# Designs tried in a protein design run: peptides against a protein of PDB entry 3JWR. Part 174

Target 1, 323 residues: chain A of PDB entry 3JWR
Amino acid sequence: TRELQSLAAAVVPSAQTLKITDFSFSDFELSDLETALCTIRMFTDLNLVQNFQMKHEVLCRWILSVKKNYRKNVAYHNWRHAFNTAQCMFAALKAGKIQNKLTDLEILALLIAALSHDLDHRGVNNSYIQRSEHPLAQLYCHSIMEHHHFDQCLMILNSPGNQILSGLSIEEYKTTLKIIKQAILATDLALYIKRRGEFFELIRKNQFNLEDPHQKELFLAMLMTACDLSAITKPWPIQQRIAELVATEFFDQGDRERKELNIEPTDLMNREKKNKIPSMQVGFIDAICLQLYEALTHVSEDCFPLLDGCRKNRQKWQALAEQ
Target 2, 298 residues: chain A of PDB entry 3JWR as posed
Amino acid sequence: TRELQSLAAAVVPSAQTLKITDFSFSDFELSDLETALCTIRMFTDLNLVQNFQMKHEVLCRWILSVKKNYRKNVAYHNWRHAFNTAQCMFAALKAGKIQNKLTDLEILALLIAALSHDLDHRGVNNSYIQRSEHPLAQLYCHSIMEHHHFDQCLMILNSPGNQILSGLSIEEYKTTLKIIKQAILATDLALYIKRRGEFFELIRKNQFNLEDPHQKELFLAMLMTACDLSAITKPWPIQQRIAELVATEFWEQGDQVGFIDFVCTQLYEALTHVSEDCFPLLDGCRKNRQKWQALAEQ

## One batch from the design tools (peptide; made by RFdiffusion4, then SolubleMPNN)

Design b2_p13_4_s2 (from b2_p13_4, 6 letters changed)
Fold by OpenDDE base, seed 4:
Structure b2_p13_4_s2 (fold): chain B 323 residues (1-323), chain A 13 residues (1-13)
Amino acid sequence: as target 1 above (323 residues)
Amino acid sequence: SVEDALLEAFVEA
């Protein structure tokens, strides 16, 4: 395609130029092509292209395929969300110095997972999928969408001309896919809630050890969640804009719940409760986000900007809630 | 609690 030709021929700017190492990064000003260029840079600077002998054209095609398999009519869970998740992962790996704590396969898997974790998202949550009796609800009992996202990821990875993992040995390939699957599934907040206590307790007791395979898996899950939720850490103007996108998508679901399911939506998804957004954001930060970024910062102090951003945004939301 | 209600809402989302 012309898009592929353009991407493959383009000079890829440095990470410094693209600012993709910054935790404060925003994609708002970037074209789709530029987001793809950023993605190439992430793979390159993480040494994934070199270490796994990725062909440039194949990587370009894969990136474009991933982007293509996000829906444009979804307000938040689209390519830009996936891209921002991946960028946060990149920043956490580089600026946050987590790269040095992980294997190349884990890094490869995490980056692929971050980009792929919401593939073909429909703008509705698992509860809606279940309640609407969607065909996907018949295929999967739990983490319905996350299973679907992984299936889409696998489909793309196996598509002709998109096989960025072709340079891996069979064992490396299996390991990578396992980690990708676990990472994508970990983005189900239900699983996060279920598992986070173990992680926090390990941190609290100073017993956390990445050399333990179980703890490694747990950490990768927490890291994925931290990147997935990273909008809450962004500078306030960016945070506000993303929060509006989230609210839009949630309200769209709420509207559909009323219309299609004859259900009164929860306050989070109720357009009529827009005035509750600031207080709900404070609650979200307190209940879900703060402790995660605190724990992540304990693993790597260089991830502090995420925690700091989260704290600052809590203050901003609290101020709005008091108005 | 409000926190629990929010958690439930976000966990479902």
Scores: peptide ipSAE 0.039, ipTM 0.753, DockQ to the pose 0.444
Fold by OpenDDE base, seed 1:
Structure b2_p13_4_s2 (fold): chain B 323 residues (1-323), chain A 13 residues (1-13)
Amino acid sequence: as target 1 above (323 residues)
Amino acid sequence: SVEDALLEAFVEA
């Protein structure tokens, strides 16, 4: 396609020029082409292209395929969300120095997973899918959408001309897919809630050890969540804008719940309750975000900007909630 | 608590 030709022929700017190492990164001003260029740079600077012998055209095609399989009519869970998740992963790996703690396969898997973790998202949560008796709810009992996201990821990876993993050995391939699956599934906040206590306790007791395979898996899950939620860490103007996108999508679901399911939506998804957004954001930060970024910062002190951003935004939301 | 209620809502989202 013309898009592929343009991307493949383009000079890829440095990570410094693209500012993709910054935790404060914003994609608002970027074109779709520029987001693809950023993605190429992430793969290159993480040495994934070289280490796994990726063909440039194949990588370009894969990126465009991933982007294409996000829906444009979804307010938040779209390509830009996936891209920002991946950018946060890149920043955590580079600026946060987590790269030094992981294998090349783990890094490869995490980046693929970050870009793929919400593929074909429909702008509704698992509860809606289940209550609407969607066919996907018949395939999976738990983490319905996350299983679907992984299935989409696998489909793309196996599509002709998109096989960025073709340079891997059979064992490396199996390992990579396993990690990708685990990472995508870990983005189900229900699983995060179930597992985070073990992670926090290990940190608290100073027993955390990344050389332990189970703890490694746990860490990768927590890191995925930290990147997935990273909008909460962004500079306040960016945070506000993203919160509006999230609210829009949730309100759209609430509207559908009324229309299609004849139910009253929860406050989070109720358009009439938009005045509760600030207080809900404070609650979200306290209940889900703060402890995660504290723990992550404990693993790598260079991740502190995420924690600092989260704390600053809590203050901003609290101030709005008090008005 | 409010936190628990929000937690449930976000876990489902």
Scores: peptide ipSAE 0.040, ipTM 0.755, DockQ to the pose 0.411
Fold by OpenDDE base, seed 2:
Structure b2_p13_4_s2 (fold): chain B 323 residues (1-323), chain A 13 residues (1-13)
Amino acid sequence: as target 1 above (323 residues)
Amino acid sequence: SVEDALLEAFVEA
């Protein structure tokens, strides 16, 4: 395609120029092409292209394929969300110095997973999929969408001309796919809630050890969630805009719940309760986000900007909630 | 608590 040709031929700017090492990164001003260029830079600077002998054209095609398999009519869970998740992962790995704690295969898997974790998202949550008796709900009982996302990820990875993992040994390939699957599934917040207590307790007791395979897996899951939720850490103007996108998508679901399922939506998805957004954001930060970024910062102090951003946004939302 | 109710909502989301 013309898009592929343009991408493959383009000079990829440095990470510094693209600011993709910054936790404060915004994609708002970037074209789709520029987001793809950023993605190439992430793979390159993490040494993934070199270490796993990725062909440039194949990587470019894969990136474009991933982008294409996000829906444009979904307000939040689209390519830009996946891209921002991956960028946060990149920043956490580089600026947050988590790269030094992980294997190359883990890094490869995390980056692929971050980009792929919401593939073909439909703008509705697992509850909606289940209640609407969607065919996907017949295939999976739990983490319905996350299973679908992984299936889409696998489909793309196996598609002709998109096989960015072809340079891996059989064992490396198997390991990578396992980690990708685990990472994508871990983005189900239900699983996060289930598992986070173990992580926090390990941190609190100073017993956290990445050399333990179970704890490593747990950490990768927590890191994925931290990146997935990273919009909450962004500078306030960015946070506000993203929150509006989230609200739009949730309200769209709520409207569909009323129309298609004949149910009253929860406050989070109720368009009539826009005034509750600030307080809900405070609640979200307190209930889900703060402890995670605190724990992550204990693992690597260089991840503090995520925690700091989250705290600052809590203050901003609280101020709005008090009006 | 309000926090618990929000947790449920976010777990579903």
Scores: peptide ipSAE 0.037, ipTM 0.746, DockQ to the pose 0.414
Fold by OpenDDE base, seed 3:
Order: C-alpha cells, then structure tokens, then sequence
Structure b2_p13_4_s2 (fold): chain B 323 residues (1-323), chain A 13 residues (1-13)
C-alpha cells in the first residue's frame, strides 16, 4: 500500500526528537504516520528489532495492521489509546528504568501487548457484551473483550507479511505469546482489583522480589494496568481532553443501554450526569489509580512522574467537584 | 457508597 511505502521509506526520528521517553507525552498533534514512526522507534530503542531480527518492512506492515484493526468510530478505545499505552510502557521502561529489570522477551511481549490490548474494541464494556448476549459472551465467561483482543493480536501476528516474531525460536515464541496473553488479560480491571492486594502487600512488607516468577508475572500485570490508565497521570490540559473522550464513549454506551437494553445507565455512562464527572474522576483516582502508582514508584523511583501527575490531577478534579 | 458504584462501573468498564 501507499501507506506502507511511505512508512517504510521514512526516516525514523530519535526518541529524543519524538519525546517518547517523556511521561508527559501527548499524541494530539501527531499524524497517523508519526504515531507509526514513534512505534518503530520504540521497537528499535528497546533493541527488539536487532535482538529478534525483525525485518523493517514486516515491522512496518505489522504496525499498520494493528492500527487498522482499531475502530475509527470508537471515541476512546482506538489506535490512539493503544499507542499512548505503548508510549507509557516505553517511557516506564526507559525513563522509569524498568528495562533493566526485565528480560528481552518480557519487554517484547509488553510492547506488543500494549499496542494490541484493545484490538477491535467496540466501545462497550464486558458487562454490556454479556447483557446484550453478544456471540463473544458465549465463547468466554470472564474477560470477554480481553480474550477477543488477544485473539485479534494472534491473528495479526500470524498474518502473511506481519510475522514480526519469525526470528524467535519455538520456545521464545511460546514464552512471548504466553506473556502477551497474560498482559492483555491483565488489562481487565476486574482482574486488577482481584490481584492488586497481593502486589501492594508485597510492597508494603518490603518482600517484593522480581526474581520470583509469580511476582514477576504479577508485576507485569500491574505495569500493564499502570500504562493502560496512564491518561490519568498526564498534564492537566491533556487529562481533561482524554477524560472527555472517555466520557463520550461511556455516554455512547449509556445511550445504547437505554435504546437496546431498556435500562437506565449508571452515572458513569449517563449523559445527563455530566456534572458528576469531576467527583467520579476523584473516586476513580482514589479507588483504582493512586495505590498503583505509589506501588510502581516503590519498584522504581524514576516512575514518580506518573504518581505526581495522578496526584496533581486528583487535586484538579477535586477542585472542580467543589464548584 | 459512591465509591462502590464507581468501582463497579470502572471494573466493568
């Protein structure tokens, strides 16, 4: 395609030029081509291209395939969300100095997972999928969409000309896929809620050890969630704009719930409750986000900008809630 | 509580 030709021939700017190591990064001003260039730089600077012998054209095709398999009519859970998740992962690995704590296969898996974790998202949550009796709800009982996202990820990875993992041994391939699956599934917040207590307790007791395989898996899950939710850490103007996208998507679901399911949506998804967004954001930060970024900062102090951003945005949302 | 309702909504979201 013309798009592939343009991408493959383009000079890839440095990570410094692209500012993709910054936790404050914003994609709002970037074209689709620039997001793809950023993605190439992430793979390159993490040594994944060299270590796993990725062909440049294949990587370019894979990136474009991933991008293509996000829906354009979804307000938030689209390519830009996946891209921002991956950028946060990259920043956490580099600026947050987590790279040195992980294997190359883990890093490879996390980056692929971050880019792929919401593939073919329909703009509705698992509850809606279940209540609407969607065919996917018949295939999977739990984490319905996350299983679908992984299936889409696997489909793309196995598609002709998209096989970025072809340089891996059989064992490396199996390991990578296992980690990708776990990482994508970990983005189900239900699983996060279920597992986070163990992680926080290990941190609190100063017993956290990445050399333990179980704790490593737990950490990767927490790291995925931290990157997935990283919009909450962004500078306030960026946070506000992203919150509007999230609200738009949730309100769209609420509208569908009324129309298709004949139910009154929850406040979070109720367009008439827009005035509750600030207080809901405070609640979200307190219930879900703060402890996670605190714990992550304990693992690596260089991740503090994520925690600091979250705290600052809590203050901003609280101030709005009081008006 | 509001937190519980939000938690449910976010966990499902």
Amino acid sequence: as target 1 above (323 residues)
Amino acid sequence: SVEDALLEAFVEA
Scores: peptide ipSAE 0.038, ipTM 0.750, DockQ to the pose 0.431

Design b2_p13_4_s3 (from b2_p13_4, 8 letters changed)
Fold by OpenDDE base, seed 4:
Structure b2_p13_4_s3 (fold): chain B 323 residues (1-323), chain A 13 residues (1-13)
Amino acid sequence: as target 1 above (323 residues)
Amino acid sequence: SAEDALLEAFIEE
């Protein structure tokens, strides 16, 4: 395609030029092509292209395929969200120095997972999928969308001309896919809530050890969630804009819940209760986000900007809630 | 609680 040719022939700017190492990164001013270029740079600077012998054209095709399999009519859970998740992962690995704590396969898996974790998202949560009796709800009992996202990821990885993992051994391939699956599934916040206590306790007791395979898996899950939620850490103007996108998508679901399911939506998804957004954001930060970024910062102090951003945004949302 | 309601909404159950 013309898009592939353009991408494959383009000079890829440095990570410094693209600012993709910054936790404060924003994609708002980037074209789709530029987001793809950023993605190439992430793979390159993480040594994934070289270490796993990725062909440039194949990587380009894969990136474009992933991007294509996000829906354009979804306000938040689209390519830009996936891209921002991956960028946060990249920043956490580089600037946050988590790269030094992980294997190349884990890094490869996390980056693929971050880009793929919401593939073909429909702009509705698992509860809606279940309540609407969607065909996907017949395939999976829990983490319905996350399983679907992984299936889409796997489909793309196995598609002709998209096989960025072709340079891996059979064992490396299996390991990578396992980690990708676990990472994508970990983005189900229900699973995060279920598992986070173990992680926080390990950190609190100073017993956290990445050499333990179980703890490694747990950490990768927490890291995925931290990147997935990283919008909450962004500079306030960026945070506000992303929060509007989230609210738009949630309100769209709420509208559908009223119309299609004949139910009153929760406050979070109720357009009529938009004035509750600030207080809900404070609640979300307190209940979900703060402890995670605190724990992540304990694993790597260089991840502090995520925690700091989260704290700052809490103050901003609290101030709005008090108006 | 309001917190519980938020959690329920965010955990997609």
Scores: peptide ipSAE 0.034, ipTM 0.736, DockQ to the pose 0.513
Fold by OpenDDE base, seed 2:
Parts: sequence; C-alpha cells; structure tokens
Structure b2_p13_4_s3 (fold): chain B 323 residues (1-323), chain A 13 residues (1-13)
Amino acid sequence: as target 1 above (323 residues)
Amino acid sequence: SAEDALLEAFIEE
C-alpha cells in the first residue's frame, strides 16, 4: 500500500525529537504516520529490532495492521489510546528505568501487548457485551474483550508479512506469546482490582522481588495497568481532553444501554449526569490510580512523574467538583 | 462505601 511505502521509506526521527521518552507526551498534534514513526522508534530504541532481527518492512506492516484493526468510530479505545499506552510503556522503560529490570523478551511482549491490548475495541465494556448476549460472551466468561483483543493480536502476528516474531526461537516465541497474553488480560480492571492488593502489600513490606517469577508476572500486570491508565497522569490540558473522549465513549454506551437493553445507565455512563464527571474523576483517582503510581514509584523512583501528574490532576478535578 | 460504588462502575466484569 501507499501508506506502507511511505512509512517504510520515511526517516525515523530520534526519540528526543519525537519526545516519546517524556511522560508528558501528547499525540494530539501527530498524524497517523507520525504515530507509526514513533512506534518504530520505540522498537528500535528498546533494541528489539536488532535483538530479534526484525525486518523493517515487516515491522512497518505490522504497525499499520495493528492501527487498522482499531475502530475509527470509537471515541477513546482507538489507535491513539493504544499508541499512548505504548508510549507510556516506552517512557516507563526508558525514563522510568524499568528496562533495566526486565528481560528483552518481557520488553518485547509488553510493547506488543500495549499496542495490541484493545484491538477491535467496540466502545463498550465487558458488562455490556455480556448483557447484550454478544457472541463473544459465549466464548469467554470473564475478561471477554481482553480475550478478544489477544485473539486479534495473535491473528495479526500470524498474518502474512506481519510476522515480527519470526526471528525468535521456538522457546522465545512461546515465552513472548505467553507474556503478551498475560499482559493483555491484565488490562481488565477486574483483574487489577483482584491482584493489586498482593502487589501493594509486597511493596509495603519491602518484600517485592522481581527475581521471583510470580512477582515478575504480577509486576508486568501492574505496569500494563499503569500505562493503560496513564492518561490520568498527563498535563491538565491533555487530561481534560482525554477525559472528554472517555466520557463520550461512556455516554455512547449509556445511550445504547438505554435504547438497546432498556437499562438505566450508571452515572458514569449517563449523559444527563455529566456534571458529576469531576467528582467521579476524583473517585477514580483515589480508588484506582494513586496507589498504583505510588507503588510503581517505589519500584522505580524515576516513574515519579506519573504519580506527580496523577496528584496534580486530582487537585484540578477536585477544584472543579467544588464549583 | 462511595468508593466501592465507584469501583464497581469502573470494573469491567
């Protein structure tokens, strides 16, 4: 395709030029091509291209395939969300110095997972999928969409000309796929809520050890969530805009719940209760976000900008809630 | 609690 040709032939700017190492990164001004260039730079600077002998054209095709398999009519859970998740992962690995704590296979898996974790997202949550009796709900009982996302990820990875993992040994390939699956599934907030207590307790007791395979898996799950939710850490103007996208998608679901399922939506998804957004954001930060970024910062102090951003946005939302 | 209610809203079960 012309898009592939353009991407493959383009000079990839440095991470510094692209600012993709910054936790404050915004994609708002970037074209789709530029987001793809950023993604190439992430793979390159993490040494994934070199270490796993990725062909440039194959990587380019894979990136474009991933992008293509996000829906354009979904307000938030689209390519830009996946891209921002991956960028946060990159920043956490580089600027946050998490790279030094992980294997190359784990890094490879996390980056692929971040880009792929919401593939073919339909703009509705698992609850909606279940209640609507969607065919996917017949395949999976829990983490319905995350299973679907992984299936889409696997489909793309196995598609002709998209096999970015072809340079891996059989064992490396198996390991990578396992980690990708675990990482994508970990983006189900239900699983986060279930598992976070163990992580926080390990941190609190100063017993956290990445050399333990179970704790490593737990950390990767927490890191995925931290990147997935990273919009909450962004500078306030960026946070506000992203919050509007989230609200739009949630309200669209609420409208569908009312129309298609004859269900009164929750406040979060109720367009008529948009005035509650600030207070709900405060609640979200307190209930889900703050402790995660605190714990992550204890693992690596260089991740502090995520925590600081989250705290700052809490103050901003609180101020709006008090008006 | 109010926090629990918010958590339920964000949990995609």
Scores: peptide ipSAE 0.033, ipTM 0.732, DockQ to the pose 0.492
Fold by OpenDDE base, seed 5:
Structure b2_p13_4_s3 (fold): chain B 323 residues (1-323), chain A 13 residues (1-13)
Amino acid sequence: as target 1 above (323 residues)
Amino acid sequence: SAEDALLEAFIEE
């Protein structure tokens, strides 16, 4: 395609130029092409292209395929969300120095997972999928969309001309797919809630050990969540704008819940309760985000900007809630 | 609780 030709021929700027190592990164000013260039740089600077012998054209095609399989009519869970998740992963790996704690296969899997974790998202949560009796709800009982996202990821990885993993051995391939699946499934916040206590307790007791395979898996899951939620850590103007996108998508679901399911939406998804957004954001930060970024900072102190950003945004939301 | 209700809204299940 013309888009592929343009991407494949383009000079890929440095990570410094693209600012993709910054926790404060914003994609708002970037074109789709630039987001793809950023993605290439992430793979390159993480040594994934070299170590796994990725062909440049294949990587370009794969990136474009992933981007194409996000819906344009979804306010938040689109390519830009996936891209920002991957960028946060890259920043955590590089600036946060988590790269040195992980294997190349784990890094490869996490980056692919971050980019792929919401593929073909419909702009509605698993609860809506279940209640609407969507066909996907017949296939999966839990983490419905996350299973679908992984299926889409696998489909793309196996598509002609998109096989970025063709340089891997059979064992490496199997390992990578396993980690990708686990990482994508881990983005279900329900699973995060179930598992986070173990992680926090290990940190609190100073018993956390990445040499333990189970704890490694747990950490990768927590890291995925930290990147998935990283909008809450962004500088306030960015955070506020992203919160508007999230609210838009939630309100769209709430509107559909009324129309299609004849139910009253929860406050978070109720357009009529927009004035509660600040207090709900404070609640979200306190209930979900703060402890995660605190724990992550204990694993790597260089991840402090995520925690600091989260704290600052809590203050901003609290100030709005008091008005 | 209000916290639980908020969590349920953010949880995709």
Scores: peptide ipSAE 0.034, ipTM 0.734, DockQ to the pose 0.523
Fold by OpenDDE base, seed 3:
Structure b2_p13_4_s3 (fold): chain B 323 residues (1-323), chain A 13 residues (1-13)
Amino acid sequence: as target 1 above (323 residues)
Amino acid sequence: SAEDALLEAFIEE
């Protein structure tokens, strides 16, 4: 395609030029082509292209395929969300110095997972899928959408001309897919809530050890969630704008819940409760985000900007809630 | 509690 040709022929700017190592990064000013260029730079600077012998054209095609399989009519869970998740992962690995704590396969898996974790997202949560008796709800008992996202990820990885993992051994391939699956599934907040207590206790007791395979898996899950939720850490103007996108998508679901399911939506998804957004954001930060970024900062102090951003945004939302 | 209700709302199940 013309898009592929343009991407493959383009000079890829440095990570410094693209500012993709910054936790404060914003994609708002970037074109789709520039987001793809950023993605190439992430793979290159993490040594994934070299270490796994990726062909440039194949990587370009894969990136464009991933982007194409996000829906354009979804307000938040689209390509830009996936891209921002991957950028946060990249920043955490580089600026946050987590790269040196992980294997190359883990890094490869995490980056692929971050880009792929919401593939073909429908703009509705698992509860809606289940309550609407969607065909996907018949295939999976829990984490319905996350299983679907992984299936889409696997489909793309196996598509002709998109096989970025062709340079891996059979064992490396299996390991990578396992980690990708676990990482995508970990983005289900229900699973995060279930598992986070173990992680926080290990940190609190100073018993956390990445050399333990179980703790490694736990950490990768927490890291995925931290990147997935990283919008909450962004500078206030960016945070506020992203929160509007999230609210739009949630309100769209709420509207569908009324129309299709004949139910009153929760306040979070109720368009009439827009004035509750600031207080709900404070609640979200307190219930879900703060402890995670605190724990992550204990693993690597260089991740502090994520925690600091989260704290600052809590203050901003609290101030709005008090008005 | 209000916190529990918020937590449930943010859980995708």
Scores: peptide ipSAE 0.033, ipTM 0.733, DockQ to the pose 0.423

